Peptides against a protein of PDB entry 9GMZ. Designs and how they scored, part 12

Target 1, 343 residues: chain A of PDB entry 9GMZ
Amino acid sequence: TGFPLELLTRPATERLAYFENYTVAHPRLKEVYEILMRTIAEPAGASFIFVYGASGVGKTTLRLRVEQKLTELALPKLESDRARVPVVGIEAIAPESRYFNWKEYYTRALITLEEPLIDHKFDYGVRGISRDNFGKINVESKVVAPALRRALENALIHRHPDVFFVDEAQHFGKVASGYKLQDQLDCLKSLANMTGILHCLLGTYELLTFRNLSGQLSRRSVDIHFRRYCADSPEDVQAFKSVLLTFQQHLPLAETPNLVDHWEYFYERTLGCIGTLKDWLKRVLSDALDREATTITLKDLQKRALSVAQCQKMFKEIQEGERQLSETEADVQNLRSALGLGA

## One batch from the design tools (peptide; made by RFdiffusion4, then SolubleMPNN)

Design b1_p28_6_s1 (from b1_p28_6, 11 letters changed)
Fold by OpenDDE base, seed 1:
Structure b1_p28_6_s1 (fold): chain B 343 residues (1-343), chain A 28 residues (1-28)
Amino acid sequence: as target 1 above (343 residues)
Amino acid sequence: LEELRKQLEEARKQWEQSEKEMQEALAA
């Protein structure tokens, strides 16, 4: 069990691409995957799913695996309904200004909905939206945000995806004023209601602040917490070591590196986040392949590790997020008091 | 569509293999 040994005779680019495309199906990823797939299949009247967790926990990997599975399940129906798109996924862009760029959001969503596999040309009913010679959507600069919204609503209704994914969704919350954040929530809510399409927002713990601004959104949302592995849990430590064991077997090097013996150092510099771990190993593998090295050493790992200061900052952000999800006795008492219930 | 089907099948097989390897690693 491990990487194909034939890769050792292949170019460095192919060896790196193998590892980049390799996904470890670790216990927490599998658990969240099953919950998310079930929730998409049976949303129980929800219009939103919120998937939140630490930066680098693996939310993008989760999204991509769900997109693959939903597409696989839709293939038999896509043969008969060539207009259908099974899933749509975009990444939210951080605003460069105090305002979220809705025009850019709608444009990117429209571009993503036009998969090359769709032979059915849809008319968006909006002037200034065209297809190039390659079938790619082009949106003219003169097209205003309300027209792009209407085009997206029509496209979502016509294509009828099972879910609309927005990755890095905490970027909706990075707006300077609280009222504008509410307007953004209302805009998303309206889009989901008008189209009847389930929206899944994936993001950091900052997404909780965004979610909590609308009681109406909260009532129509399902929450999924993608937890990191915790060093104070023996089960989590065992899972983390098992991930290291699996990665070391899938590094296309002549000599299998012993990553498991360094598990504490890996934990210290990833905080139990498997996405952070994979990205670190990719950088180290790239360096090793460039040097035509037979294995990876501790010195190679140290060269590409996050600094202690970076880890401390990331850990503070994680602790604050985990704290917000912990129910305190004081929070319960405050809620009871506010409801007019006795202590 | 055929190429997409092939890619999705390869991704599924890789995922299932990784699940098996992780179960074996957790049992060790």
Scores: peptide ipSAE 0.541, ipTM 0.931, DockQ to the pose 0.877
Fold by OpenDDE base, seed 3:
Structure b1_p28_6_s1 (fold): chain B 343 residues (1-343), chain A 28 residues (1-28)
Amino acid sequence: as target 1 above (343 residues)
Amino acid sequence: LEELRKQLEEARKQWEQSEKEMQEALAA
């Protein structure tokens, strides 16, 4: 078990690409993947799925794996139905102003819906949206947000994806006032209702604030908490060590580095977030390959580690998110007890 | 479509192999 040994004779670029494309199916990722796939298949009247967790926990890896699986399941039908898109995924952009740019959001969503596999030309019914000779969508600057919304609604209905993913969805919450945040939630709700397309919002714990502002969204949403590994849990520590062992075996180096012996240092600088771990190892591998090194040393790891100050900041943000969830669970339990319902 | 199918099959095989490796690592 490990990387293909033939990679040791290949260029550094190919070795790095192997590691970049390698995904560790760690227990939390697998659990959340199974819940998310089940929820997409059987939404039970939900219009939204919220996937929240620490920055660098692996939400993007989760999304990509689900997108791959949904596309694989759709392939037999995509051969006959060239209008269908099995899944749509976009990243929400941090607003440069105190206002979320809906025009840019709708434009990006429309561009993403024009996948290269789509042979069917769709008329959006909106002036100023065109295709070039290569089928790429062009949106003129004169097209206003309400027109782009209608174009997106029509495109989503026509393409009928199983789910619409929005990564970094906490950026919807970065607005100047609570009133405008409610309007944004109502806008998203209306889009999901008008299209009949399930929306999955992935984000940090800041997404909880966004979720809690709309009691109506909460009634039509499924929540999935993508937890980090915790050092106070023996099971989580074992899982984290197993991830290190697996990455150690899949680093395309002549000598297998002993990452597991340094598990505490890896935990200190990743906070149990596997995405942060993978990104760190990728940077260190790149440096090692550039030097034609046979292995990775502790000094190489230290050179590319996040600073203690960065880790402390990230940890405070995680603790606040975990606290909010714990309080919410306690509030539900208190409400059930007050209603005379068993815990 | 054939190239996409191949890529998705390779990704599936890699995932299944990683699941097996993680199960073995957790049992050790």
Scores: peptide ipSAE 0.546, ipTM 0.934, DockQ to the pose 0.851
Fold by OpenDDE base, seed 4:
Structure b1_p28_6_s1 (fold): chain B 343 residues (1-343), chain A 28 residues (1-28)
Amino acid sequence: as target 1 above (343 residues)
Amino acid sequence: LEELRKQLEEARKQWEQSEKEMQEALAA
């Protein structure tokens, strides 16, 4: 079954919004979703979950789906416990300065913790944090980072989310000195330990550097690799084609475009990353809707494709990340072999 | 809460439908 045919009579904005909100439950996404949900339910003493993968693989889509599911599961309890927040998700922003802005991070986390459904006024114990008449947190500029941290710790303890998500978490690593990165990781570790809240960091393969910097984090972390589809795997190619087939059925156009016939071109320009694919199709759909086009053509796709140079850069970053993981897996195998454990 | 519940139910239904469609597409 494709998109609701009634959408063809709807405004372009509604048609585009349908596709934007449409999520393909592709095999890798489903696999990682199931692993992540199980890990959140049974963290086994882990304080961190690392979800790493290529840019555009679909980490944000994964996060949002998990947030939705955790909220759905919590709904019966939220009716009785208006203080609880089931899940918190923020996106880490790349610092404009050489320094990660912890004040901004804590502020954003606090703002995100204040869901409209929370009727209970929480006293953060920090002067300069207030709720407006709409229940939104207002943080005065005078509030310093250590005070915001305490406020966040108190809020996380009180609201007790099942997990705290940080998307684009590689931005923690963009600090000019490795020493500052360690301090940041120790700060995050301390926050997780003080609150007892499981933290899930989603990011690029740059998150692998975090594992190497903190042996203690590694011991208290679960790693989840969100792999792209690989063209050298027949199963992955079939999955990628199936994603294209599914997307073509959910493009709210009068004539279903044949995306599958162009699978190699889609693969070339997405590197097997479904998020990149969706974003590409979204741009092309927007253009088609603006022209009141009945379908999408190869020429329309080509107009919005990533350049070869962009793809080459992205591919190098992916290859380096995959290489680092392969080395780590080999090291584990070597260790197992040395221990007399089968590979 | 009712609106949130509705949105989450719609998201669940969409996910389940997408899972089914992907299974069908993988079998094709």
Scores: peptide ipSAE 0.543, ipTM 0.932, DockQ to the pose 0.867
Fold by OpenDDE base, seed 2:
Structure b1_p28_6_s1 (fold): chain B 343 residues (1-343), chain A 28 residues (1-28)
Amino acid sequence: as target 1 above (343 residues)
Amino acid sequence: LEELRKQLEEARKQWEQSEKEMQEALAA
């Protein structure tokens, strides 16, 4: 079943919003979702979950779906315990300097913990943190990072989320020195340990470099690889075509475009990343709606495609990440061989 | 809370429908 046909009579803004809010539950997303949900429910003493994959693979979509599900599961308890927050999700900001801005990180985390549905006023125990009449947190500029950390620790303990998500977590690794990177990892580890809150870091393959610097984190972390679809796998090609088929049915246009016939071109310009595909289709749909077009053509797709140069750059970054994982798998095989466990 | 519940239910229904559509598409 496709989009609601009533959308064809609706404004372009509503038609675009429908597609923007539409999520394809593609096989790889579903698999990673199930693994992540299971790991959050049963962390088995893990303090961290690392979710890594290509830019545009759909990590943000994964996070949002997990946040929705955790909130849904918590609703019966939230009616009785209005102090509880089921999930916290923030995006890490790229550092403007050689140092990660922890003050900004803590401030953003505190603001995110103040959901409008939380009637329960919590005292952070820190001067210069106030709430407005709408419950929004205001942090005065004089509040130092250690005080904000204590406020966040107290807030996380009090609200007790099932998980704390950090999207774009590779930005923690964008520091000038390896020693500082270890200090950042130790800081995150300490926050997780002090609060007892499971942290899930989502990021690009650059997150692997961050993860590999701490052998101690490896013992308390679960790794989840969010793979792209690969053109050398018939199953992945079939899944990718099925995603195209599903998207073409959910484009609110009078004539269903034939996206599947162009699957190779879509693959070439998305590298098998469904988030990249959705963003591309969103741009093309917006252009089509602006023209009051009945369908999308190949020319419309070409106009909004990533350049070959952009795709080549993205592909190099993916290949480097996949290589690092392959080396890790080879290292495991070498370890198994060295241990006499066989291949 | 009621509006949140409604939004989450709609999101769940959309997800379940998408899972079904993807299964149908994979079988085609």
Scores: peptide ipSAE 0.537, ipTM 0.931, DockQ to the pose 0.872

Design b1_p28_7_s4
Fold by OpenDDE base, seed 2:
Structure b1_p28_7_s4 (fold): chain B 343 residues (1-343), chain A 28 residues (1-28)
Amino acid sequence: as target 1 above (343 residues)
Amino acid sequence: AARLAELRAREAARAARIAAFVAEVLAS
């Protein structure tokens, strides 16, 4: 197992692309992947899935892998149903104002739903939405958010994806008031209900604040915690070391670097987040390839590491999120105790 | 611990194969 040795004779761009496209199937990713895939297959009346975890834990990787798998599984059906899109994934953008830009959200969702290769022209029923000769959607500036919503509802119904992914979904929470945040949740809930399409919101622990505002969503949502690896868990440390070892094997360099022996340093600067680790190694690999280096050294790693200050900030955000989840678990235990159910 | 040791052994073997391949390419 490892990178194809032939890559050592290939251009730096190809070697870097290999590593960029490589995904380590680490235990937490596998676990969350299985839960997510199962939930998508059998929502059991759920309208929402919330996937939350630290920044850089690997949520985007999870999404992409699920999208790939759903596409693969849908291929036989897509041959017969040319209108179907197996999965839709968008990224929520942080609002520039105190209000979430729903017009932009709906526009991006529509554009993502209408890949140029979809032969079937869908009439959105909205004036000012057109397709160019290449099948690209053009939305005129005069089209208002309610009209775009109707267009998206119709498109989602017609394309019938197995799931609608919204990455960076904590950006829905970046609004001026809790009331407006609830209205946004209700808007998303309405979209899911009207279309019958399962929505999966992926985000940081800030998504928990958003999730907790709607007690009614609790009955129709599945929560998935994408945990980082914790240094206080021997099993997590072993898993993290195993990830480092796998990355060693997949760095297309003439000499395999010994990352595992530096696991504590890698943990210190990634907080157990595999996405952060991969991004770090990608930067270091790029530098090494630019220099035509045979290996990666500790000095090369240090040059591209996150600063201690950055890590401290990230760690505080993680601790706050983990604390909120622990409080929820305590509340469940208290509720069970109050109900006379054993702890 | 045993699994990690096995993985390290596999990595060492891979590193040796890489070195051999590089040497072969440079000799050609």
Scores: peptide ipSAE 0.010, ipTM 0.312, DockQ to the pose 0.028
Fold by OpenDDE base, seed 4:
Structure b1_p28_7_s4 (fold): chain B 343 residues (1-343), chain A 28 residues (1-28)
Amino acid sequence: as target 1 above (343 residues)
Amino acid sequence: AARLAELRAREAARAARIAAFVAEVLAS
């Protein structure tokens, strides 16, 4: 089904918001969604889930959809357990300094856990954490990271989410000179162990470097590769074209643009990443709405496309990540062969 | 009650989006 035709009579802001909130149910997203939901339901002793893939593949969309679904599934139980938060999701911030800011991380996590409308307030046992009249948490600057950690541990235990999401988790890998990345992993592992809460880290292929540093973490982690669509796969090309078809039907414009006929150009400038594609189309739609245009043209697309240089850089990063994973898969096959399990 | 109402309102808006998403996922 296309967009609601009534949107054509609505303000540009509402038309844009429709498209922003629209999610294409493409095969890779569906697959990863199903794996992630199953893993959250049955973690089998795992403490971590790693979701890695190219920048712009759609990891944030995946997270948000899982958060929505987990919240929906929890609603009947939340009436009886008013203290529970079904899911927590935060985005890790790139440090301005050369080290990850744990104080900020804990603060953001606490703020996210404390829904303003949650009826059952509890004392975190930490001075300098307060709530305003709207239930928003305020953390005073004097509160130190270890105290915030304890507060977060208590909050996670008390609220008992099914999963704690950290988006852009590759930022944990940014450590100052003299600090070990291992210490960051141990900190996260400790938090998961102390709370009993499953952690899901979503990030770029840089997350693999972080994951591979801890053999102990690897034993208690589930890996999910969120793949892009590859032009060398006929099935992937068809899926990508189908996504373009769906997007063209959901652009709230009077005249449906023909995106599918330009699929190679879209692929060239998105590298098969649907998030990148959506963001591109969003920019183009915004421009079209500002001009009160009836459709979008190839020229409109070209104006908002990523540069070739940007695409080349992103592609190099993707190739390195895919190579690293391919080598790991080969190592598994070699191990199986060496064990006599057959190739 | 207010949390549930807001969660339900956010989730009703989200559930409409999710239902559309799920319908699309199931139709695919």
Scores: peptide ipSAE 0.000, ipTM 0.284, DockQ to the pose 0.026
Fold by OpenDDE base, seed 3:
Structure b1_p28_7_s4 (fold): chain B 343 residues (1-343), chain A 28 residues (1-28)
Amino acid sequence: as target 1 above (343 residues)
Amino acid sequence: AARLAELRAREAARAARIAAFVAEVLAS
């Protein structure tokens, strides 16, 4: 099924919004979604879930879909428990400085957790944290990071989300000179332990460093690799073509563009990352709608494509991450063999 | 009424093209 045809009579803004909100349920996304949902439902003593994969693979889309589903599942309970928030999702921000800004992180987490629409209010136990007339959290500049942490801990305990999502979590790896990455991990671990809230960190392959640095985190974490589609796999190529087919059916244009015939070009400029593909098509769709065009052309695609240099850089980062995972898998197999456990 | 008929015709044509394309992709 394609886009609703009535969209062709709607404003460009509505047509673009449809495509922006549309999610292709591709095999890798479905697989990771099912694993993630199962893990959230039954953490089995895990305090962390690590979801790692290439930039633009679709981690944010995964998060949003899980957030939607968890919210839907919680709706019947939310009517009786007005204090509960089913899920919280934030993005870690790349620090302008050489170190991760915990104060900013805690502030953003609090603001996101304490949505204005939450009926049940409570005291955070910290001076300088208040709600404005619109129900938004206001944090005074004088409030220090340790106080914000305590406020967040209390809020997480009180609101009891099923999971706390942190997107772009590789930014936790940015430590000041003299600080250890381990200290950042211990801080996160402590937050999860103190609140009893499952944390899901989504990010690039740089998250693998977090897994390797803490033997304690490894015991309390579930790892989920969100793989890209690989051109050397016939199954992956077919899946990628199917995604292109679905996107071309869901572009709200009068004439359906033929994206699938250009699959190699799409693969070249996305590296098999569906998020990158969607973002590219979104830009092209926006341009087409602005021109009141009936379709999109190869020239339109080329105008908004990532440069070869950008793709080369991204590909190197992907290859390094995939290599590290392969080496880790080999090390596990070697360890099992050395222990007399069958491979 | 005429516009609705045109939209239905376009939808039917689109569905047919999609079905044909899916068949081709599955056959490849």
Scores: peptide ipSAE 0.013, ipTM 0.350, DockQ to the pose 0.020
Fold by OpenDDE base, seed 1:
Structure b1_p28_7_s4 (fold): chain B 343 residues (1-343), chain A 28 residues (1-28)
Amino acid sequence: as target 1 above (343 residues)
Amino acid sequence: AARLAELRAREAARAARIAAFVAEVLAS
């Protein structure tokens, strides 16, 4: 158990890459992974899955693991159905303007769906969409958003992925308020309905605003809460310490650092978010490798830690999200009680 | 707590193996 000892003879770049590519299979990740995989396999008429949780909880890691697994499961079928793509994943970009750039969204989705390695080339039926000499899609600047939407709808129908992932999906909500936000949701809903493709939106607690805006989306959506580890739960504290121990074993350094003894400091500066923890350790490992250090010290950790002010801001955002969810759960219980249904 | 202590003990043994390996590599 731990990193291959031979890595200690390898270049710093290879050591860092090993740690970057390493994923800890922690309890919350496993739980959400199983729920998400089951929901994708049996959506029961749902058109949307919402996965929400704190920034840095590990949503991107979850997406990548599900994408990998869906690809592996599809391999035997892809031999007979060469047109099929098992999964599509994109990251939503924060718009620079007050308007969401749908043209850019559709372009990125098309580029991701129609990767150069796909043997069966599809005709999009839209002028100004071509493939370069490497098979990569090129979209001319003159192609308008409605034409790109039609191309994407046709491509999604033809490729028939099991799920369409949108990471950082809270970015849909940052530029639009009120009716404009509803229009964006209606656009996504229409795309899902027209194609019959299940959409999974991953994001921060800001994604809850989307959930509440459409009573129609709520009937066709599944919600998955990716929780952080909480210091008030003894089980969560033990899980967090176990993650620290696992990372300690997978840092390719000559002397194994004692991370577990500093678990409270790690918790203080990550708020129980494993993605934040991994990113912190990556920065510290990079610094240590650059100095040809044999281990990581507390001073090395402190140099790359988030500031107390940053942690306080992040914690307030987490508390607001967790509060909104708790209030929703209480409202459901109150509604059940008012209906004469047992709690 | 007991499981964590066992895992720490295993880690200490691993750290010793790493140190020995490093010493061998530096001597070669």
Scores: peptide ipSAE 0.109, ipTM 0.698, DockQ to the pose 0.026

